# Ledger of designs, part 169: peptides against a protein of PDB entry 7AE7

Target 1, 321 residues: chain A of PDB entry 7AE7
Amino acid sequence: KVYKDLREFLEVLEQEGQLIRVKEEVNPEPDIAAAGRAAANLGKNQPAVFFEKIKGYKYSVVTNVHGSWQNHALMLGLDKNTSTKDQFYELNRRWDKFPVPPNVVKREAAPCKENVIDKDINLFEILPLYRINEQDGGFYISKASVVTADPEYPDDFNKLNVGTYRIQVKDRDRVGIQALAMHDIAVQLEKAEAENKPLPIAITIGNNPLVTFMASTPVGYNQNEYEFVGALQDGVPMDIVKSDLYDHLYVPAGSEVVLEGHIIPRVRTVEGPFGEFPGSYSGARLQCEVKIDRITHRTNPIFENLYLGIPWTEIDYLMAL

## One batch from the design tools (peptide; made by RFdiffusion4, then SolubleMPNN)

Design b2_p21_2_s3 (from b2_p21_2, 6 letters changed)
Fold by OpenDDE base, seed 3:
Structure b2_p21_2_s3 (fold): chain B 321 residues (1-321), chain A 21 residues (1-21)
Amino acid sequence: as target 1 above (321 residues)
Amino acid sequence: SLKEEIEKIEEKNKELNAKYE
């Protein structure tokens, strides 16, 4: 089984008993985090948790999408009871199919282009934002696949980077992003900042689960994460679409939300703290700031966000394969 | 300049809006 988008994956999770649907209206805080913790306490078969109604918001949230070995098996299109060992063997077998180039679809064929917001941008109208941890210094987008390119080689598709970074909401149209020196985005940003130019960026939310997986998996600077997604789909290309603002940035065609913008060069603002682990907070740091210039989104977009509960974080599963 | 690059983004956004509205 190959998934075009998050929605197809959520449907399979629900069919397989790996999704809990919360139909009653919940408070963003503390109910989302509390329900995530409760789901984590169900044992090894941790389901995703889908919140249909969130007080004060129009749209839904899903958490813990990658939060179990069963969900990982299903992500690979395997039986949910496939052993971790067999999942690993299958993952490695498919990895050898790299590269599998993506399909570039037309804008009209891309679900992420169903709606556009280009004026009076307000992230709070599109994303049901909440504090993941009680001591978080703000609202975080913790499961985005962030697309950037090498500004020196914008047409080199192999240098297109899709990564996962800590993103704090700073304002209606501003986010802080943690671009560490070890990240490919930091190399690209350094080149842009050397010329005092903005770095084009697309922050994509609610993706094909293999996109999210590959965005969390370190690869070579000259390797495209989308070509690995095709490999992990057992040779089936994924669908990408050109970003609206930038001819050289491609986003997953099925993304729930795409935040297109730019990293402001040579600007650093206070970001954090964030609870990366239960009871462990990274301190406040000076981080890059992104201006959001355009949003495209699916109708009734689903905000996929990371679950950071006990005993295992969703990151632990994403990094374990 | 930074200003010119931001203006290009703004112009592109206007162009796209006009194309897709």
Scores: peptide ipSAE 0.374, ipTM 0.899, DockQ to the pose 0.022; fails the geometry check
Fold by OpenDDE base, seed 5:
Structure b2_p21_2_s3 (fold): chain B 321 residues (1-321), chain A 21 residues (1-21)
Amino acid sequence: as target 1 above (321 residues)
Amino acid sequence: SLKEEIEKIEEKNKELNAKYE
């Protein structure tokens, strides 16, 4: 099975008994993290946890979407009981199908374009933000697929980067992003900053699970993550759509939320701390700052965020494949 | 300049709003 978006995947997880639906209203803190830990205590077959109602917010949260080998098997369209060995075999077999170019759909055919916010941007109205860990320095968007291009070669689709980065919410329309020197985004940012230009960026939330997987998987600078998603879909192209602000940025057509903006050149602000692992916090650092200029989103958008409870954490599964 | 690039983003946002709203 191939999934167009997060919603189709969540439906399959629920049908397969790999999703817990929390129907009662929860407090963002501490209930989301507490429920995630409770789900993790169910053993190795950890379900996704879908929170329908969050106090003080309009929209839903889902966590632990990639939080088990069963969920990874289902992501690949395999039987949920497929062994880890057979999952790796199938991943390797499909990887050799690279490149599988995506389909560029029209704007009117892309669910991520159902709603637009371009004025009075407030991230807290769209995303049910909460502290993932009690000692976090703020609210984090930890499972976004971030799209950037090479500013010297903006029309080179092979240099389009889709990556996962630590993103701290700084204000209603501002986020800090951790662009480390080892990340492709850092190369692109360096080129933009050399000319004192903003770097165009699209932060996408709630995607096809293979997009999230590939955004967390290192690839070559001249390799497009969307072409690997098509390979991992066994040769079925994924659907992408052009961003509204930038002709050279493409986002998943089915994204729940797309934050379009720019990295402010030569500006660094304090970011962190963040609890990447239980009891282990990264120090506060100076990181780049993104201004959000436009939002597009699906009606009743689902905020997909990372579960960072007890080991095995969701990040362990994302990095293990 | 940085100012001119920001102004272009703002202008494009206005044009897009007029087209899609």
Scores: peptide ipSAE 0.103, ipTM 0.748, DockQ to the pose 0.022; fails the geometry check
Fold by OpenDDE base, seed 1:
Structure b2_p21_2_s3 (fold): chain B 321 residues (1-321), chain A 21 residues (1-21)
Amino acid sequence: as target 1 above (321 residues)
Amino acid sequence: SLKEEIEKIEEKNKELNAKYE
């Protein structure tokens, strides 16, 4: 099976008994993290946890979407009981299909374009933000697929990067992003900063699970993650749409939320700490800052965020194959 | 302190500006 968006995947997870729906109103803290930990304690077959109602917020949260081998098998459109060995075999078989170019859909056909916020931007109104870990230095967006391009080659689709980065919410319309030197975004940012120019960025939240997977998988600088998504879909192209602000940035057509903006050149702000692993916090660091200039989102957007629990995190499953 | 953190940010921003002048 191929998924167009997060919603189609969540439907399959629910059908397969790999999603827990929490219908009662929860407090964003500590209930989301506590429920995630409780779900992790169910053993190796950890379900996704969908929170329908969050006190003080309008929209829902889903966590632990990639948090088990069963969920990972289902992401690949396999039987949920497919062995890790067979999942790896199938992943490698499909990887050889690269490149599978995406379909560019019209703006009107893209679910991520259903709603627009272009003034009075407040991330807290669109995302049910919470501290993932009690000791986190703020609210994090941890499963975003971040789209950037090479500012020297903006029209080179092969240099379009879709990556996963640690993102801390700094203000209503600002986020800090961890761009490490090993990340393609850091190379692109360095080029923009050399000219004292903003780097165009689209932070996409709540995607097709294979987009999230590929955004977490290192690829070559001249390789497009969307073309790997098509390969992992066994040769079925994924759907992308042009961003609203930038002709050279393409986002998943089915994204729940798209934050379009720019990295402010030559500015660093304090980011962190963040609990990447239970009992392990990365220290506070100076990171780049993104100003959000435009939001597009689906009606009733789902905030997909990372679960960080004991003993296995979603990161362990995203990086294990 | 917050003051020390701000000063470090300002220093780093100056460093970045100087690097790309």
Scores: peptide ipSAE 0.021, ipTM 0.414, DockQ to the pose 0.032
Fold by OpenDDE base, seed 2:
Structure b2_p21_2_s3 (fold): chain B 321 residues (1-321), chain A 21 residues (1-21)
Amino acid sequence: as target 1 above (321 residues)
Amino acid sequence: SLKEEIEKIEEKNKELNAKYE
């Protein structure tokens, strides 16, 4: 089974008993985190948690989408009870199918293009933002697939990078991004900053679960994550669409929200602290700042965000494969 | 309540596990 988007995956998770739907209105804090912890305490079969109604916000949140081996099995289109060993075997078998080039769909065929916000951008209107950890220095977008290109080779599709980075909301139309030297985005940013140019960026939220998985999986600088998604889909290409602002940036066609913008060259602002692990906080650092210039989104977009809690973090599962 | 929704999922998981066993 292959999923076109997050919604198809959430439907399967719900069918397979791997998704809790919270229908009652919750407070963003502390209820989202508390509910995530409660779900994690149910044992090894940790479900995703879908919050239909969040006080003060228009849209929904889902957390812990990748938060169990059962969810990972389902992500691969396997039986939820597939052993970790067999999941790894299947993952490796499919990995050898790389590259599987994505399908470029027309704008009108891409669900992420259903709605546009190009003026008076306010991230709080489109994303039900909350503090993931009590001591976080702000609101984080922690499960985005961030798309950037090599500014020297913008038309080289193999250098198109899709990565997961820590993103703090800084203002209604600004986010801080943690671009570490080990990340491909840092190489691309260095090139842009050398010329004092903005780096084009698309921050995509609520994706096909394999996109999120691959964005969290290190690949070679000259390897496109979308071509691995196709491989992990057992040879079925994923669907991508051009960003609205940039002809050379492609985003998942099914993304719930796409934040298109630019990294401001040679600007660093305070980002953090963030609770990367339960009881552990990274200090505040100077990080890059992104200006959001355009938003496209699905109707009634779902904000997929990371669950961080005891006993297991969702990151533990994303990094275990 | 969240607790009730959790309990429903636990039950559903048991049912599904029993179906695939």
Scores: peptide ipSAE 0.007, ipTM 0.261, DockQ to the pose 0.017

Design b2_p21_3_s1 (from b2_p21_3, 12 letters changed)
Fold by OpenDDE base, seed 5:
Structure b2_p21_3_s1 (fold): chain B 321 residues (1-321), chain A 21 residues (1-21)
Amino acid sequence: as target 1 above (321 residues)
Amino acid sequence: SAEEVEKLNQERNAAAEAAFL
C-alpha cells in the first residue's frame, strides 16, 4: 500500500485499529497531551489520536501518527503485526531503490493548493496550536517537513532539502526555527546570510507519512528526500508540486498546510525552551526567524503534531530505524 | 478563542525571552 497523503494513511490507521478518534471537544491544553499519554499507556500498539474538535479552533489535530511499530509497519504498507526485524529488512531493501524521482504534478492537481492565504496571515486561524509540554516557552510545530534549497544551486533538485526542525510560533506570521549546524538547512542558510539574503522556505504540515519519516532521517546533502520516499514506496514515485512563491521549492502535493516564507537573514531571536524528550528540556537559545508570506492548505486541514508525552515517544519511533 | 490563545502565546514567549536575557 502506498499513501498519497496523510488522510489516506489515517484512514488505514483507523481501519487497522491504530487510530483513536476523539469526537468530543477538547481543550488544547492539557487535553491533547493528556490524551496522547493515555494512548501511550495502551502499550506497544499505540494508536494515533485524532482530535476532531478543539476549543477555540476550527480545525483538527492528529498526534502519534508514527507512534508505534504497528503504525510504522502500516506506513511501509506492511501488515501491522510485521516484526521490527522484518520492517527493518524491508526498509533496507527498499532503500536500495534510491533514487526514485517524484512526479511533479500541476498546481490544480495538488490538494495542498485548495485554499490560499496571502494577506492577513494568522497561524492561529489555520493551526490549532497548543503547548506540547507544560514548560514549553510557547507553541510548537514539531512535525513539519521543511523544504529549503541551496541558494547557490537553486535549480539542483538533488540539493533540495526536506528536514524536520523544531519550530516555535512567535506571532501570527512568524516562527522561530532551530537550524543546527549539523543540518543541511544550516549550510543553505549560511550561504544566504553571507549575502544578507533571505532563505526561501516552505514549512509543510500533514504529509504522506513516508515524507515525514524521510524528513526525520538524515541523508546526504546531495540526496533528495523525495527520491528516498519513492524508494520506500517500493519504487512508486511520490507526488510533489511547485511552491507558489518559489520556482525552486517543491512541496508534497498532498500536504495539509504549507507555510511559504523566508528565513530573515542575520536575525536571531529567543526560541525555547522545549521539552524534546520526556524529562529533558532544550533550553532557550537565539535561533532563526521565519516570516510567513503565504499559506496554502487543504480544506479542513489536519494539524499533524508530535506526541512527546511518556516514552516511547513518537520521535523515538521516527529515529529508531 | 484563537485570540486568547495568541495572547497566551505572546505572554509565554515574553516570559521565556525575559528568562533567557
Scores: peptide ipSAE 0.495, ipTM 0.929, DockQ to the pose 0.882
Fold by OpenDDE base, seed 4:
Formats: structure tokens, C-alpha cells, sequence
Structure b2_p21_3_s1 (fold): chain B 321 residues (1-321), chain A 21 residues (1-21)
């Protein structure tokens, strides 16, 4: 099974008994985190948790999408009971199919383009934001696939980076991003900042689960994560679409929400603290700031966010494969 | 509401900034 988007994956998770649907209206805090912890207590076969109604918000939240070996098996289109060993075997077998170039679809064929917000941008109206950890300094987008390019080689598709970074919501149209020196985005940002230029960025939320997986998987600077997604789809290309603002940035065609904007050059603002691991906070630091200039989104977008809870966080599964 | 959430986030961010500086 290959998934075009998050929705197709969530449907399979639900069919396979790997998704809990919460139909009752919940409070963003503490109910989302509490329900995630309760789901974590269901043992090793942790389901995704889908919240249909969040008080004060229009749209839904899903958490713990990658939060179990069963979910990872299903992500690979395998039987949910596929052993970890066999999952690794299949992952490695498919990895050798790299590169599988993506299909570039037309704008009209991309579900992420169903709705556009280009004025009066307000992230709080689009994303059902909540504090992931009790001591977090704010709201985080913790499971976004962030697309950037090398500003010196913007047309080099092999240098197009899709990565996962800690993103704190600062206001209606600004987010803080943790671009560490070890990340490809930091190399690209350094080049932009040397010229005092903005770095174009697309923050994509709610993707094909293999996109999210690859965005969390280190690859070479000259390797495109989308070409690995096609490999992990056993040679089926994924669908990408050109961003609205930038000719050189491509986003997953099926993204639930795409935040298009730029990293403001040579600006640093306070970001954090964030509980990256239960009981472990990375302190507040001066980090980069992204201005959001345009949003595209699917109708009734689903906010996919990371579940962080003890034991076995979703990040533990994402790093274990 | 989105406005109430925004306000809450602003308060939290301000508190975090004040604790950092």
C-alpha cells in the first residue's frame, strides 16, 4: 500500500485498529496531552489519537501517527504484525532503490492548494495549537517537514532539503525555528545570511507518513528526501507541487497545511523552553525567526503533531528506524 | 477562541523571554 497523503494513512490506521478517535470536545490543555499519555499506556501497540473537536478551534488534531512498530509497518504498506526485523529488512531493501524521482503535479491537482490565505494570516485560526509539555514556553509545531533550498544552487534539486525542526509559534504569522549547525538548513541559512537575504522556506504539516519519516532521517546534503520517499514506496514516485511563492521549492502535493515564508536574515529571538524528552527541557535560546507570508491548506486541515510522553515517545520510534 | 489562545501564547512567550534575559 502506498499513501498519497496523511488521510489515506489515517484511514488504514483506523481500519487496522491503530487509531483512536476522540469524538467528544476536548480542551487543548490538558486533554490532548492526557489522552496521548493514556494511549501510550495501551502497551507497545500504541495507536494514533485523532481529536475531532478541540474547544476554541475549528479543525482537528492527530497525534502519535508514528508512535508504534505497528504504525511503522503500516507506513511501509506491510502487515501491522510485521516484525521489527522484517521492517528493517524491507526498509533497507527499498532504500537501495534510491533515487526514485517524484512526480511534479500541477497546482490544480494538489490537495494542499484547496485553500489559500495570503492576507490577515493567523496561525491560531488554522492550527489547533496546544502546549505539548506542561513547561513549554509556548505552542510548538513539532512534526513539520520543512523545505528549504541552497540559495547558491536554488535549482539543484539534489540540494533541496526536507527536514524536521523544532518550531515555536511566536505570533499570528511568525514562528521560531531551531536551525542547529548540524542541520542542512543551517548551511543554507548561513549562505543566505552572508548576503543578508531571506531564506525561502515552506513548513509543511500533515504529510504522507513516509515524507515525515524521511524528513526525520538524516541524508546527505546532495540527496533529496523526496527521492527516498519514492524508494520507500517500493519505486512508486511521490507527488510534489511547486510552492506558490517560490519556483525552486516543492512541497508534498497532499500536505494538510503549507506555511510559506522566509527566515528573516540576521534576526534572532528567544525560543523555548521545550521538553524534547519527558523530564528534559532544552532551555530558551536565541533562534531564527520565520515570517509566514502565505498559507495553503486542505479543506478541514488535520494538524498532525508529535506526541511526547513516557515511556516510548513517538520520536523514539522515528529515530529507531 | 483563537484570540484567547493567542493571548495565552503571548503571555507564555513573554514569561519565557523574561526568564531568559
Amino acid sequence: as target 1 above (321 residues)
Amino acid sequence: SAEEVEKLNQERNAAAEAAFL
Scores: peptide ipSAE 0.534, ipTM 0.935, DockQ to the pose 0.813
Fold by OpenDDE base, seed 1:
Structure b2_p21_3_s1 (fold): chain B 321 residues (1-321), chain A 21 residues (1-21)
Amino acid sequence: as target 1 above (321 residues)
Amino acid sequence: SAEEVEKLNQERNAAAEAAFL
């Protein structure tokens, strides 16, 4: 099976008994993290956890979407009981289909464009933000697929990067982003900062699960993650759409939320600490800052965020493939 | 409320910044 968006995948997870739906109103803290930990303790078949109602917020949260080998099998459109070995064999087989170019859809056909916010940007109205770990320096967006391009070659689609980065919410319309030197975004940012120019960015949240997977998978600088998504879909192209602010940035057509903006050149602000793994914190650092200039979102957007808290976290599965 | 959450986040960020410096 191929999924157009997060919602189609969540439907399959629920059908396969790999999603727990929490219908009662929860507190953002500590209930989201606590329920995620409780779900992880249920054993090897760790389900996604969907929170329908969060106190003080309008929208829902889902966590642990990639948090098991069963969920990974389903992501690949395989039987949930497919062995890890067979999942790897199938992944490798499909990987050889690269490149599979995406379909560029019209704006009107893209679910991520259902709603627009272009003034009075307030992330707290759109995302049910919570502290993932008790000692985190703030709220994190930990499972976004971040789209950037080479500012020297903006029209080179092969240099379009879709990556996963640690993102801390700094203000209503500002986020800190961890762009490490080993990441393609850091190369692109260096080029922009050399000219003291903003780097255009689109932070996409709640995607087709293969987009999230590929955004977490290192690829070559001249390789587009969307073309690997098509390969992993066994040759079925994924759907992308132009960003509203930038002609050269393409986002997944089905994203729940798209934060469009720019990395502010030559600005560094304190970001962190963040508990990347249970019992380990990466310290606070001076990191890049993104100004959010526009939001597009689906009606009743689902905030997909990373589950952290017990060994074999969702990140362990995302990085293990 | 969203405002209370925003304020809480600001306080946490300020505390983290103060601890970094």
Scores: peptide ipSAE 0.496, ipTM 0.925, DockQ to the pose 0.845
Fold by OpenDDE base, seed 2:
Structure b2_p21_3_s1 (fold): chain B 321 residues (1-321), chain A 21 residues (1-21)
Amino acid sequence: as target 1 above (321 residues)
Amino acid sequence: SAEEVEKLNQERNAAAEAAFL
């Protein structure tokens, strides 16, 4: 099975017993993190947790979408009981299909374009923001697929980067982004900052689970993550759409929320701390800042966010002993 | 070997888990 978007995947997770739906109103803190920890205690078969109602917010949150081997099997369109070994054999078999070019769909065919916010931007109105860890220095967007291009070669689709980065909400229309030197975005930002130009950016939230998977998977600078998504879909192209602000940026057609904007050149602001691991916080650092200039979103957008504090490994469960 | 694939897989999973961080 191939998924067009997060919603089709969540439907399958629910059908397969791999999604808990929380229907009662929860507090953003501590209830989201607490419910995620409770779901983790259900053993190796860790479900996604979908929060329908969050106090003070209009929209829903889903966490732990990739939080189990069963969810990974389902992401690949396999039986949920497919062994880890067989999942990896299938991943490797599909990887050899690279490149599988995406389909560029029309704007009117892209669900991420259903609604537009181009004035009075307030991230708190569109995203149910909460602290993931109790000691976090702010609200984080931890599971976004961030789209950038090479400023020197903006029309080279092979240099279009889709990556996952730590994003702190700084203001209603501003986010801090951690662009480390090891990330392709840092190369692109360096080129833009050398000329004192903004770097165009699209921060996409709530994607096809293979987009999120590939955005977290390092690839070559001249390799497009969307062409790997098509390979991992066993040769079925994914659907992308042109961004609204930039002719050279393409976003997943099914994204729940797209934050379009720019990295402000040569500006650094305080970001952090963030709890990267249970009991491990990265200190506050100076990071680059994104101005959000436009939002597009699906009707009733789902905020997919990372669940931190589920031991993802048996080792993390053994260290809690 | 199956063990090298399993190790590479554990390293990729740990890197994927670490790249979500």
Scores: peptide ipSAE 0.006, ipTM 0.311, DockQ to the pose 0.018

